# Ledger of designs, part 110: peptides against a protein of PDB entry 8PQO

Target 1, 252 residues: chain A of PDB entry 8PQO
Amino acid sequence: VLLKEYRVILPVSVDEYQVGQLYSVAEASKNETGGGEGVEVLVNEPYEKDGEKGQYTHKIYHLQSKVPTFVRMLAPEGALNIHEKAWNAYPYCRTVITNEYMKEDFLIKIETWHKPDLGTQENVHKLEPEAWKHVEAVYIDIADRSQVLSKDYKAEEDPAKFKSIKTGRGPLGPNWKQELVNQKDCPYMCAYKLVTVKFKWWGLQNKVENFIHKQERRLFTNFHRQLFCWLDKWVDLTMDDIRRMEEETKRQ

## One batch from the design tools (peptide; made by RFdiffusion4, then SolubleMPNN)

Design b1_p18_6_s1 (from b1_p18_6, 13 letters changed)
Fold by OpenDDE base, seed 1:
Structure b1_p18_6_s1 (fold): chain B 252 residues (1-252), chain A 18 residues (1-18)
Amino acid sequence: as target 1 above (252 residues)
Amino acid sequence: SMELYKLLAFLVINTHLA
């Protein structure tokens, strides 16, 4: 098991981020080839548990059509079915990813708190001390080009180049986070993403767990760079606008 | 294996964006 807490600081408010995240997920999903194909939504309902209220979703990702034929033929039964259970109680979110074949030997859990701070809170997910001491805190700086793979880099998604016309935010210089505390008119938040990865396969555990974390970090970095650089596209949208857009997309 | 990494990469990317 490998745990890391990714801390993504953004020059947006917690309330803004709720809209921006939904918009950016929808936009990014359109850019991914076959993003919605092979996704089965089993459950999409409100939930209430332990005082937490939100939306619960259970999706199955059927990967059979997304892998080469030889992979499909060699894959054990259930190996290409991925279950995603998500509890969205913004500003708290939890996602649990499992696989039918691997059972308890495979887990990706992503727990996110969105806080109006600069990533300064320790153990925001309230882990036991023994567990918390094994968590690596990883700061993602969306303005730091060195954190972006060359193949992922796009100038139009570079926070160090982007200037929001609607908000005046950006471009983000090397010291943007330090400067942000002095900018009373610029909101900020941190997404604290505790990622738990478990992959029990002898000889491959550490390799796969580290690989998954590497991909998660890459994803979080690119996604939040996009989210910020798309600020002018979503900042004026309301949650009702987002819901309408989602409904319109379902009808197409 | 490369196949496993491709699957995992696909999974990680799509679970967050789908």
Scores: peptide ipSAE 0.034, ipTM 0.708, DockQ to the pose 0.078
Fold by OpenDDE base, seed 2:
Structure b1_p18_6_s1 (fold): chain B 252 residues (1-252), chain A 18 residues (1-18)
Amino acid sequence: as target 1 above (252 residues)
Amino acid sequence: SMELYKLLAFLVINTHLA
């Protein structure tokens, strides 16, 4: 098991981020070829548990058409079905990813708190001290080009070049996080993403777990660069606007 | 991201075939 807490600081408010995240997820899904193909929604309902109120979703990703033919032919039954269970109680979110074939030998858990700070809180997920001491804190800087793979880089998604017309935010210079403290008119937040990866296979556990974390970090970096650079597209939208857009997309 | 799921599934399957 390998745990890391990714801290993503953004020059947006917690309330703004809720809209921006939903917009950016929808936009990214539209831009990805075949993003909705092979996705089965088993459950999509409100939940209430221990004072937490939100939306629960259970999705199955059927990857049979998305993997190479040789993988599909050799894959055991259930190996290409990925289950995603998500509890969205913003500003808290939890996602659990499992596989039918691997059962308890495979787990990806992503727990996120969105806080109106600069990533300064320790153990925001309230782990036991023995567990917390094994968590690596990883700061993601969306303005740092060196954290982006060349193949993922787009100039229109570069926070160091982008300036929001609607808000005046950006471009983000090398010291933008320090400068933000002195800018009373610019909100900020941190997404604290605790990622737990378990891949129990003799001789490959550490290699695969580290690889998954590398991919998660890449995903978080690229997504939040997009979210910020798309600020002018979503900053004036309300949650009702987002819900309407989601309903319209489901009807197509 | 669907790409992440594809990569994860690919790795899981290949490690068990290995």
Scores: peptide ipSAE 0.031, ipTM 0.683, DockQ to the pose 0.609
Fold by OpenDDE base, seed 3:
Structure b1_p18_6_s1 (fold): chain B 252 residues (1-252), chain A 18 residues (1-18)
Amino acid sequence: as target 1 above (252 residues)
Amino acid sequence: SMELYKLLAFLVINTHLA
């Protein structure tokens, strides 16, 4: 098991981020080739548990059409079915990813707290001290070009170049986080993303777990760069606007 | 295997975007 807490600092408020995240997920999904194909929604309902109130979703990703024919033919039953269970109680959310074939030997858990701070809270997910000491805190700087793979880089998604017309935020220079503290008119938040990866196959555990973390970090980096650079597209939207957009998308 | 890594990479990206 490998745990890392990714801390993504953004020059947006927690309330703004709720809209921006939903918009950016929808937009990014549209831009991905083969998005939506093979996705089965089993459950989508409100939940309430231990004072946590939100939306619960259970999706199955059927990857048979997404892999080469030879992989599909050789894959064990259930190996290409991925289950995603998500509890969205913003500003808290949890996602659990499992596989039918791997069972307890495979787990990706992503627990996120969105806090109106600069990533300074320790153990925001309230782990036991013994568990917390094994968590690596990883700061993602959306303005840092060196954290972005060349193949992922787009100039229109570069926070160091983007200037929001609607808000005046950006471009984000090398010291933007330090400068933000002195800017009373610019909100900020941190997404604390505790990622737990379990891949219990002897000889491959560390390699695969590290690989998954590498991909998660890459995803979080690119996504939040997009989210910020799309600020002018979503900052004036309300949650009701997002809900209408989601409903319209479901009807298409 | 390299195929497994590609699959996992695809999975990670798509689960968050779907």
Scores: peptide ipSAE 0.035, ipTM 0.711, DockQ to the pose 0.077
Fold by OpenDDE base, seed 4:
Parts: structure tokens; C-alpha cells; sequence
Structure b1_p18_6_s1 (fold): chain B 252 residues (1-252), chain A 18 residues (1-18)
């Protein structure tokens, strides 16, 4: 098991981020080849648990069409079905990813708190001290070009170049986080993303767990760079606007 | 295996976008 807490600081408010996240997920999905293909939504319902109110989703990703024929032919039953269970109670979210074949030997859990701070809180997910001491804190700087793979880099998604016309935010220089503290009119937040990865397979555990973390970090970095650079597209939208856009997309 | 890594990469990238 490998745990890391990714801290993503953004020059947006917690309330703004809720809209921006939904918009950016929808936009990114449109840009992905075969976006939504092989996704089955089993459950999409409101939930209430221990005072936490939100939306629960259970999706299955059927990967049979996404792998080479020889892999599909050799794959055990259930090996190409990925289950995603998500509890979205913004500003808190939890996602659990499992596989039918691997069962308890495979787990990706992503727990996110969105806080109006600069990533300074320790143990925001309230782990036991013994567990917390094994968590690596990883800061993602959306303005740092060195954190982006060359193949992922796009100039139009570079926070160091982007200037929001609607808000005046950006471009983000090397010391943007420090400068933000002195800008009373610019909101900020941190997404604290505790990622737990378990891949219990003899000889491959560490390699696969580290690989998954590397991909998660890459995903979080690219996504939040997009989210910020798309600020002018979503900052004036309401949650009702987002819901309408989602319904329109489902009808196409 | 390389195929496993490709599958996992695909999974991680697409799961959060759907």
C-alpha cells in the first residue's frame, strides 16, 4: 500500500472550484478519444451518511474494447471491468476504484478536501498518527512547467502564460503563491487529495503502486492547469448552467 | 508487463474524466 497526499493550490475560491471542476471534467471528456464508451452507470442517487449529504455514483468501465484482442482473449472473467464508486459531498469527495478479478488485491482510493487555504493543513483527512507518518505530501504547482511532461504541454493550457480577462487572474509567475497572500481580492484554495493505492501482486506491488501514483499526479497536474486556463469559460456559469450543459450533452 | 502498464495508464486517465 502506498499513500500520498497531493496538494493542489489554485487562485480560485472553493465555491468557484465546484463549477470549474464540473465544467473541466465535461470539457476534458469531450476531448478524450472514445469518451464515455464502455461506461455503465449502475447507480446515481443522493445519499446521507453521518451528516454527510451528497451524490453517490457507481460506474463500471468495460475495457474489453480498449485492449488488444490477445489481452481480451487471455483476460480472466471480470479482469477488464473496473468499478468506480464515488461519494460527492462537495467540498468533500471520495472515490474508490476496484476490479472484479483482483478483488481485495487492487484498490485506488482518492479522498479530497477542498479548503480555503494554501495547503498548510496537516492531516486534513484525520488519519491515525501512525498512518499519517507514512503519507508523503506532494505539492503540485500548476505554474511549474517542469512538472508537466513535454507530450502533455499545451501553450493554451499554461498558467504561466494565461491571463483571465474576466477576473484579471494570471499569468502565474514563479512566486505566484507568495504574491497571492498579499492580494486580498484574489481568492485561493487547496485541493487536498489523499490517494491510497494497493496492488497486491507478488513482485509487482511497488512497481505498479508507484506507476499508478505517477499517473494520478500527471492527471491532477494537467487537469488543474486546464481548469485554471479555462477560467473565463466557466467562472460566470452557475450550477444550473452546468446541469443544463450535462443534459444537453447526454441527448447528443 | 507492458500491456498491464498501458491498461492502468488508460484507466487512471479516463476514470476521473467520466
Amino acid sequence: as target 1 above (252 residues)
Amino acid sequence: SMELYKLLAFLVINTHLA
Scores: peptide ipSAE 0.035, ipTM 0.707, DockQ to the pose 0.077

Design b1_p18_6_s2 (from b1_p18_6, 12 letters changed)
Fold by OpenDDE base, seed 3:
Structure b1_p18_6_s2 (fold): chain B 252 residues (1-252), chain A 18 residues (1-18)
Amino acid sequence: as target 1 above (252 residues)
Amino acid sequence: SMELYKLLANLVINTYLA
């Protein structure tokens, strides 16, 4: 098991981020080829548990159409079915990813708290001290080009070049986080993303767990760079606007 | 693989639509 807490600081408020995240997710999904193919929604309902209220979703991703024929033919039953269970109680979110074939030997859990701070809270997910001491805190700087793979880099998604016309935020220089503290008119937040990866296969555990974390970090970096650079597209939208957009997308 | 990255990306992205 490998745990890392990714801390993504953004020059947006927690309330703004709720809209921006949903917009950016929808936009990014449209840009991904085959994103909707093979997705089965089993459950999509409100939930309430231990004072937490939100939306629960259970989706199955059938990967049979996304792998080569020979892989599909050789794959054990359930090996190409990924289950995603998500509890969205913004500003808290939990996602659990499992595989039918791997059972207890495979787990990706992503727990996110969105806080109106600069990533200074320790153990925001309230882990036991013994567990917390094994968590690596990883700060993602969306303005740092060195954290972006060359193949992922797009100038139109570079926070160091982007200037929001609607808000005046950006571009983000090398010391943007320090400067933000002195900018009373610019809100900020941190997404604390505790990622738990379990891949219990002897000899491959560390390699696969580290690989998954590398991909998650890459994803979080690129996504939040997009989210910020798309600020002018979503900052004036309300949650009701997002809901209407989602409903319209479901009808198409 | 790049395919696995795209898969994971789609999974993470779709979790936030909840």
Scores: peptide ipSAE 0.040, ipTM 0.728, DockQ to the pose 0.060; fails the geometry check
Fold by OpenDDE base, seed 1:
Structure b1_p18_6_s2 (fold): chain B 252 residues (1-252), chain A 18 residues (1-18)
Amino acid sequence: as target 1 above (252 residues)
Amino acid sequence: SMELYKLLANLVINTYLA
């Protein structure tokens, strides 16, 4: 098992981020070829548990159409079905990813707290002290080009070049986080993303767990760069606007 | 997310081809 807490600092408020996240997820999904194919939504309902209220979703990602024929033919039954269970009680979110074939031997858990700070809180997910000692804190700087793979880099998604017309935020210079403390008119937040990866296969555990973390870090970096650079597209939207857009998309 | 789906697909491919 490998745990890392990714801390993503953004020059947006916690309330703004809720809109921006939903918009950016939808936008990114639309831009991907074959988006939505092989996704089965089993459950999408409100929940209330232990004082937490939110939306629960259970999706199955059927990868059979997304892999080469020889992989599909050789894959054990259930190996190409990924289950995603998500509890969205913003500003807290939890996602659990499992596989039908691997069962208890595979787990990706992503727990996120969105806080109006600069990533300074320790153990925001309230882990036991012994467990917390094994968590690496990883800061993602969306303005740092060196954290972006060359193949993922787009100039239009570079926070170091982007200037929001609607808010005046950006571009983000090398010291943007330090400068943010002195800018009373610019909100900020941190997404604390605790990622737990379990891959219990002898000889492959460390390799796969590290690989998954590398991919998650890449995903978080690219996504939040997009979210910020798309600020002018979503900052004036309300949650009601987002809900309407989602309903319109479901009807297509 | 769709990006996560693609990453997981790649993970599956790489895991079961090894």
Scores: peptide ipSAE 0.036, ipTM 0.717, DockQ to the pose 0.406; fails the geometry check
Fold by OpenDDE base, seed 4:
Structure b1_p18_6_s2 (fold): chain B 252 residues (1-252), chain A 18 residues (1-18)
Amino acid sequence: as target 1 above (252 residues)
Amino acid sequence: SMELYKLLANLVINTYLA
């Protein structure tokens, strides 16, 4: 098991982020080849647990069409079905990813707190001290070009070049986080993403767990760069606007 | 295997795009 807490600081408010996240997920999905192909939504309902109120979703990702034929032919039953269970109680979110074949031997858990700070809180997910001492804190700087793979880099998604016309935010220079503290009118937040990865196959555990973390970090970096650079597209939208856009997309 | 890495990479990407 490998745990890391990714801290993503953004020059947006917690309330703004809720809209921006939904918009950016929808936009990124449109740009991805195949979109929602092979995604089955089993459950999408409100939930209430221990005072936490939110939306629960259970999705199955059927990967049969996304792997080579020989892999599909050799794959055990259920090996290409990925289950995603998500509890969205913004500003808290939890996602659990499992596989039918691997069962308890495979787990990706992502727990996120969105806080109006600069990533300075320790153990925001309230782990036991013994567990917390094994968590690596990883800061993601969306303005740092060195954290982006060359194949992922797009100039239109570079926070160091982007200037928001609607808000005046950006471009983000090397010291943007420090400068943000002095700008009383600019909101900021941190997404604290505790990622737990378990891959219990002898000889492959560490390799696969580290690989998954590398991909998660890459995903978080690229996504939040997009989210910020798309600020002018979503900052004036309401949650009702987002819902309408999602409904329109489902009808097409 | 390279196929496993490709599968996992696609999984991670799709999880946040759907």
Scores: peptide ipSAE 0.036, ipTM 0.708, DockQ to the pose 0.076; fails the geometry check
Fold by OpenDDE base, seed 5:
Structure b1_p18_6_s2 (fold): chain B 252 residues (1-252), chain A 18 residues (1-18)
Amino acid sequence: as target 1 above (252 residues)
Amino acid sequence: SMELYKLLANLVINTYLA
């Protein structure tokens, strides 16, 4: 098991981020051809548990069309079916990813707190002290080009070049986080993303767990760069606007 | 294996974007 807490600081409010995240997910999904193919929604309902209120979703991702033919032919039954269970109680979110074939031997859990701070809170997910000692804190700087793979880099998605016309935020210079403290009119937040990866196969555990974390970090970095650079597209939208957009997309 | 890496990469990408 490998745990890392990714801390993503953004020059947006917690309330703004709720809209921006949903918009950016929808936009990114449109850019991925065949993203909706093989996705089955089993459950989509409100939930309430221990004072947490939100939306629960259970999706199955059928990966048969996403892998080479020889992998599909050799894969055991259930090996290419991924279950995603998500509890969205913004500003808290939890996602649990499992596989039918691997059962307890495979787990990806992503727990996110969105806080109106600069990533300074320790153990925001309230882990046991012994467990927290084994968590690596990883800061993602959306303005740092060195954290972006060359193949992923787009100039239109570079926070160091983008300036929001609607809000005046950006571009983000090398010391943008320090300068943010002095800008009373610019909101800020941190997404604390605790990622738990378990891959219990002898000889592959560390390799696969580290690989998954590397991919998660890459995704978080690229996504939040996009979210910020798309600020002018979503900052004036309401949650009702987002819901309408989602409904319209489902009807197509 | 490279095949496993491709599978996991596709899984993570699709899960996050879908």
Scores: peptide ipSAE 0.036, ipTM 0.707, DockQ to the pose 0.079

Design b1_p18_6_s3 (from b1_p18_6, 12 letters changed)
Fold by OpenDDE base, seed 1:
Structure b1_p18_6_s3 (fold): chain B 252 residues (1-252), chain A 18 residues (1-18)
Amino acid sequence: as target 1 above (252 residues)
Amino acid sequence: SMELYKLLANIVINTYLS
């Protein structure tokens, strides 16, 4: 098991991020191979658990059509069915990813708190001390080009170049986080993403767990760079606008 | 293996963005 807490600081408010995240997820998903094809929504309902209220979703990703034929033919029963259970109680979110074949030997859990701070809180997810001491805190700086793979880099998604016309935010210089504290008119937040990865295959555990974390970090970095650089596209949208857009998409 | 990494990468990317 490998735990890391990714802290993504953004020059947006917690309330703004709720809109921006939904917009950016929808936009980014259009560009990914496979999109929503092969996704089965089993459950999509409100929930209440331990004082937490939100929306619960259970999706199955059927990857049979998304992998090469030889993979499909060699894959054990259930190996290409991924279950995603998500609890969205913004500003808190939890996602649990499992696989039918691997069962308890495979887990990706992503727990996120969105806080109006600069990533200064320790153990925001309230882990036991023994567990917390094994968590690596990883700061993602969306303005730091060195954290972006060259193959992922796009100038139009570079926070160090982007200037928001609607808000005046950006570009983000090398010391943007330090300067942000002195800019009272610019909101800020941190997404504290505790990622738990478990992959219990002998000989591959550390390799795969580290690989998954590497991909998660890459994903978080690119996603939030996009989210910021798309600020002018979503900042004037309301949650009602987002809901309408989602409903319109479902009807297509 | 590269096949495993490709599959896992696909899982991570698709599940997060879908």
Scores: peptide ipSAE 0.034, ipTM 0.710, DockQ to the pose 0.079
Fold by OpenDDE base, seed 3:
Structure b1_p18_6_s3 (fold): chain B 252 residues (1-252), chain A 18 residues (1-18)
Amino acid sequence: as target 1 above (252 residues)
Amino acid sequence: SMELYKLLANIVINTYLS
């Protein structure tokens, strides 16, 4: 098991991020090849547990159409079915990813707290001290081009070049976080993303777990760069606007 | 294997962005 807490600092408020995240997820999903093909929604309902109130979703991703034929032919039953269970109680959310074939030997858990700070809170997910000491804190700087793979880089998604017309935020220079503290008119937040990766196969555990974390970090980096650079597209939207957009998408 | 890595990467990306 490998745990890392990714801290993504953004020059947006927690309330703004709720809209921006939903918009950016939808937009990014449209840009991905394959889209929602093979996605089965089993559950989508409100939940309430231990004072946590939100929306619970259970989706199955059938990856048979997204892998080469030889992989599909050789894959054991259930190996290409990924289950995603998500508890969205913004500003807290949890996602659990499992596989039918791997069962308890495979787990990706992503727990996120969105806080109106600069990533200064320790153990925001309230882990036991013994567990917390094994968590690596990883700061993601969306303005740092060196954290972006060349193949992922797009100039239109570069926070160091983007200037929001609607808000005046950006471009983000090398010291943008330090400068932000002195800018009373610019909100900020941190997404604390505790990622737990379990791949219990002897000889491959460390390699695969580290690989998954590398991909998660890559994903978080690119996504939040997009989120910021798309600020003018979503900053004036309300949650009701997002809900309407989601409903319209479902009807198509 | 490289195929496994590609699969896992696609899983992570597609599930998070869904």
Scores: peptide ipSAE 0.035, ipTM 0.711, DockQ to the pose 0.078
Fold by OpenDDE base, seed 4:
Structure b1_p18_6_s3 (fold): chain B 252 residues (1-252), chain A 18 residues (1-18)
Amino acid sequence: as target 1 above (252 residues)
Amino acid sequence: SMELYKLLANIVINTYLS
């Protein structure tokens, strides 16, 4: 098991982020090959647990069309079905990813708190001290070009070049986080993303767990760079606007 | 296995973006 807490600081408010995240997820999914092909929604309902109120979703990702034929032919039953269970109680969210074949031997858990700070809180997810001491804190700087793979880099998604016309935010220089503290009119937040990865196969555990973390970090970095650079597209939208857009997309 | 890496990468990317 490998745990890391990714801290993503953004020059947006917690309330703004809720809209921006939904918009950016929808926009990014349109740009992906297949655009949700093979996704089955089993459950999508409100939930209430221990005072936490939100939306619960259970999705199955059928990967049969995403793998080579020989892999599909050799794959055991259920090996190409990924289950995603998500509890979205913004500003808190939890996602659990499992596989039918691997069962308890495979787990990806992502727990996120969105806080109006600069990523300075320790153990925001309230882990036991013994568990917390094994968590690596990883800061993601969306303005740092060195954190982006060359193949992922796009100039139009570079926070160091982007200037928001609607808000005046950006471009983000090397010391943008420090400068933000002195800008009372600019909101900021941190997404604290505790990622737990378990891959219990002898001889492959460390390799696969580290690989998954590398991909998660890459994903978080690229996503939040997009989110910021798309600020002018979503900052004036309401949650009702987002819901309407989602319904319109489903009808197409 | 390169196939395993490809599969896992696709899982992570698609899951988060959907």
Scores: peptide ipSAE 0.034, ipTM 0.708, DockQ to the pose 0.078
Fold by OpenDDE base, seed 5:
Structure b1_p18_6_s3 (fold): chain B 252 residues (1-252), chain A 18 residues (1-18)
Amino acid sequence: as target 1 above (252 residues)
Amino acid sequence: SMELYKLLANIVINTYLS
């Protein structure tokens, strides 16, 4: 088991992020070829448990068409079916990813708190001290080009070049986080993403767990760079606007 | 999300290739 807490600082408010995240997810999905193919939604309903109220979703990702033929032919039954269970109670979110074949031997859990700070809180997910001491805190700087793979880099998604016309935010220089403290008119937040990865196969545990974390970090980095650079597209939208957009997408 | 789906696909692919 490998745990890391990724802290993504953004020059947006927690309330803004709620809109921006939903917009950016939708936009990113539109830009991907084969969007929605192989995704089965089993459950999508509101939930309330232990004082937590939000939306629960259960999706199955059928990866049979997404892997090479030889992998599909050799894969055991259920190995290419990924289950995603998500509890969205913004500003808290939890996602649990499992595989039918691996069962208890595979787990990706992503728990996110969105806080109006600069990523300075320790153990925001309230882990036991013994568990917390083994968690690596990883800061993602969306302005740091060195954290982006060359193949992922796009100038139009570079926070160091982008300036929001509507808000005046950006471009983000090397000391942008420190400068935020002095800019009373610029909101900021941190997404604290505790990622738990378990891959309990002898000989592959460390390799796969580290690989998954590497990919998660890559995903978080690219997504939030996009989110910020798309600020002018979503900052004036309301949650109702987002809901309408989602409904329109379902009709297509 | 589509990004997550892509990630999962890559995980599966690389798992079987490793």
Scores: peptide ipSAE 0.036, ipTM 0.720, DockQ to the pose 0.342

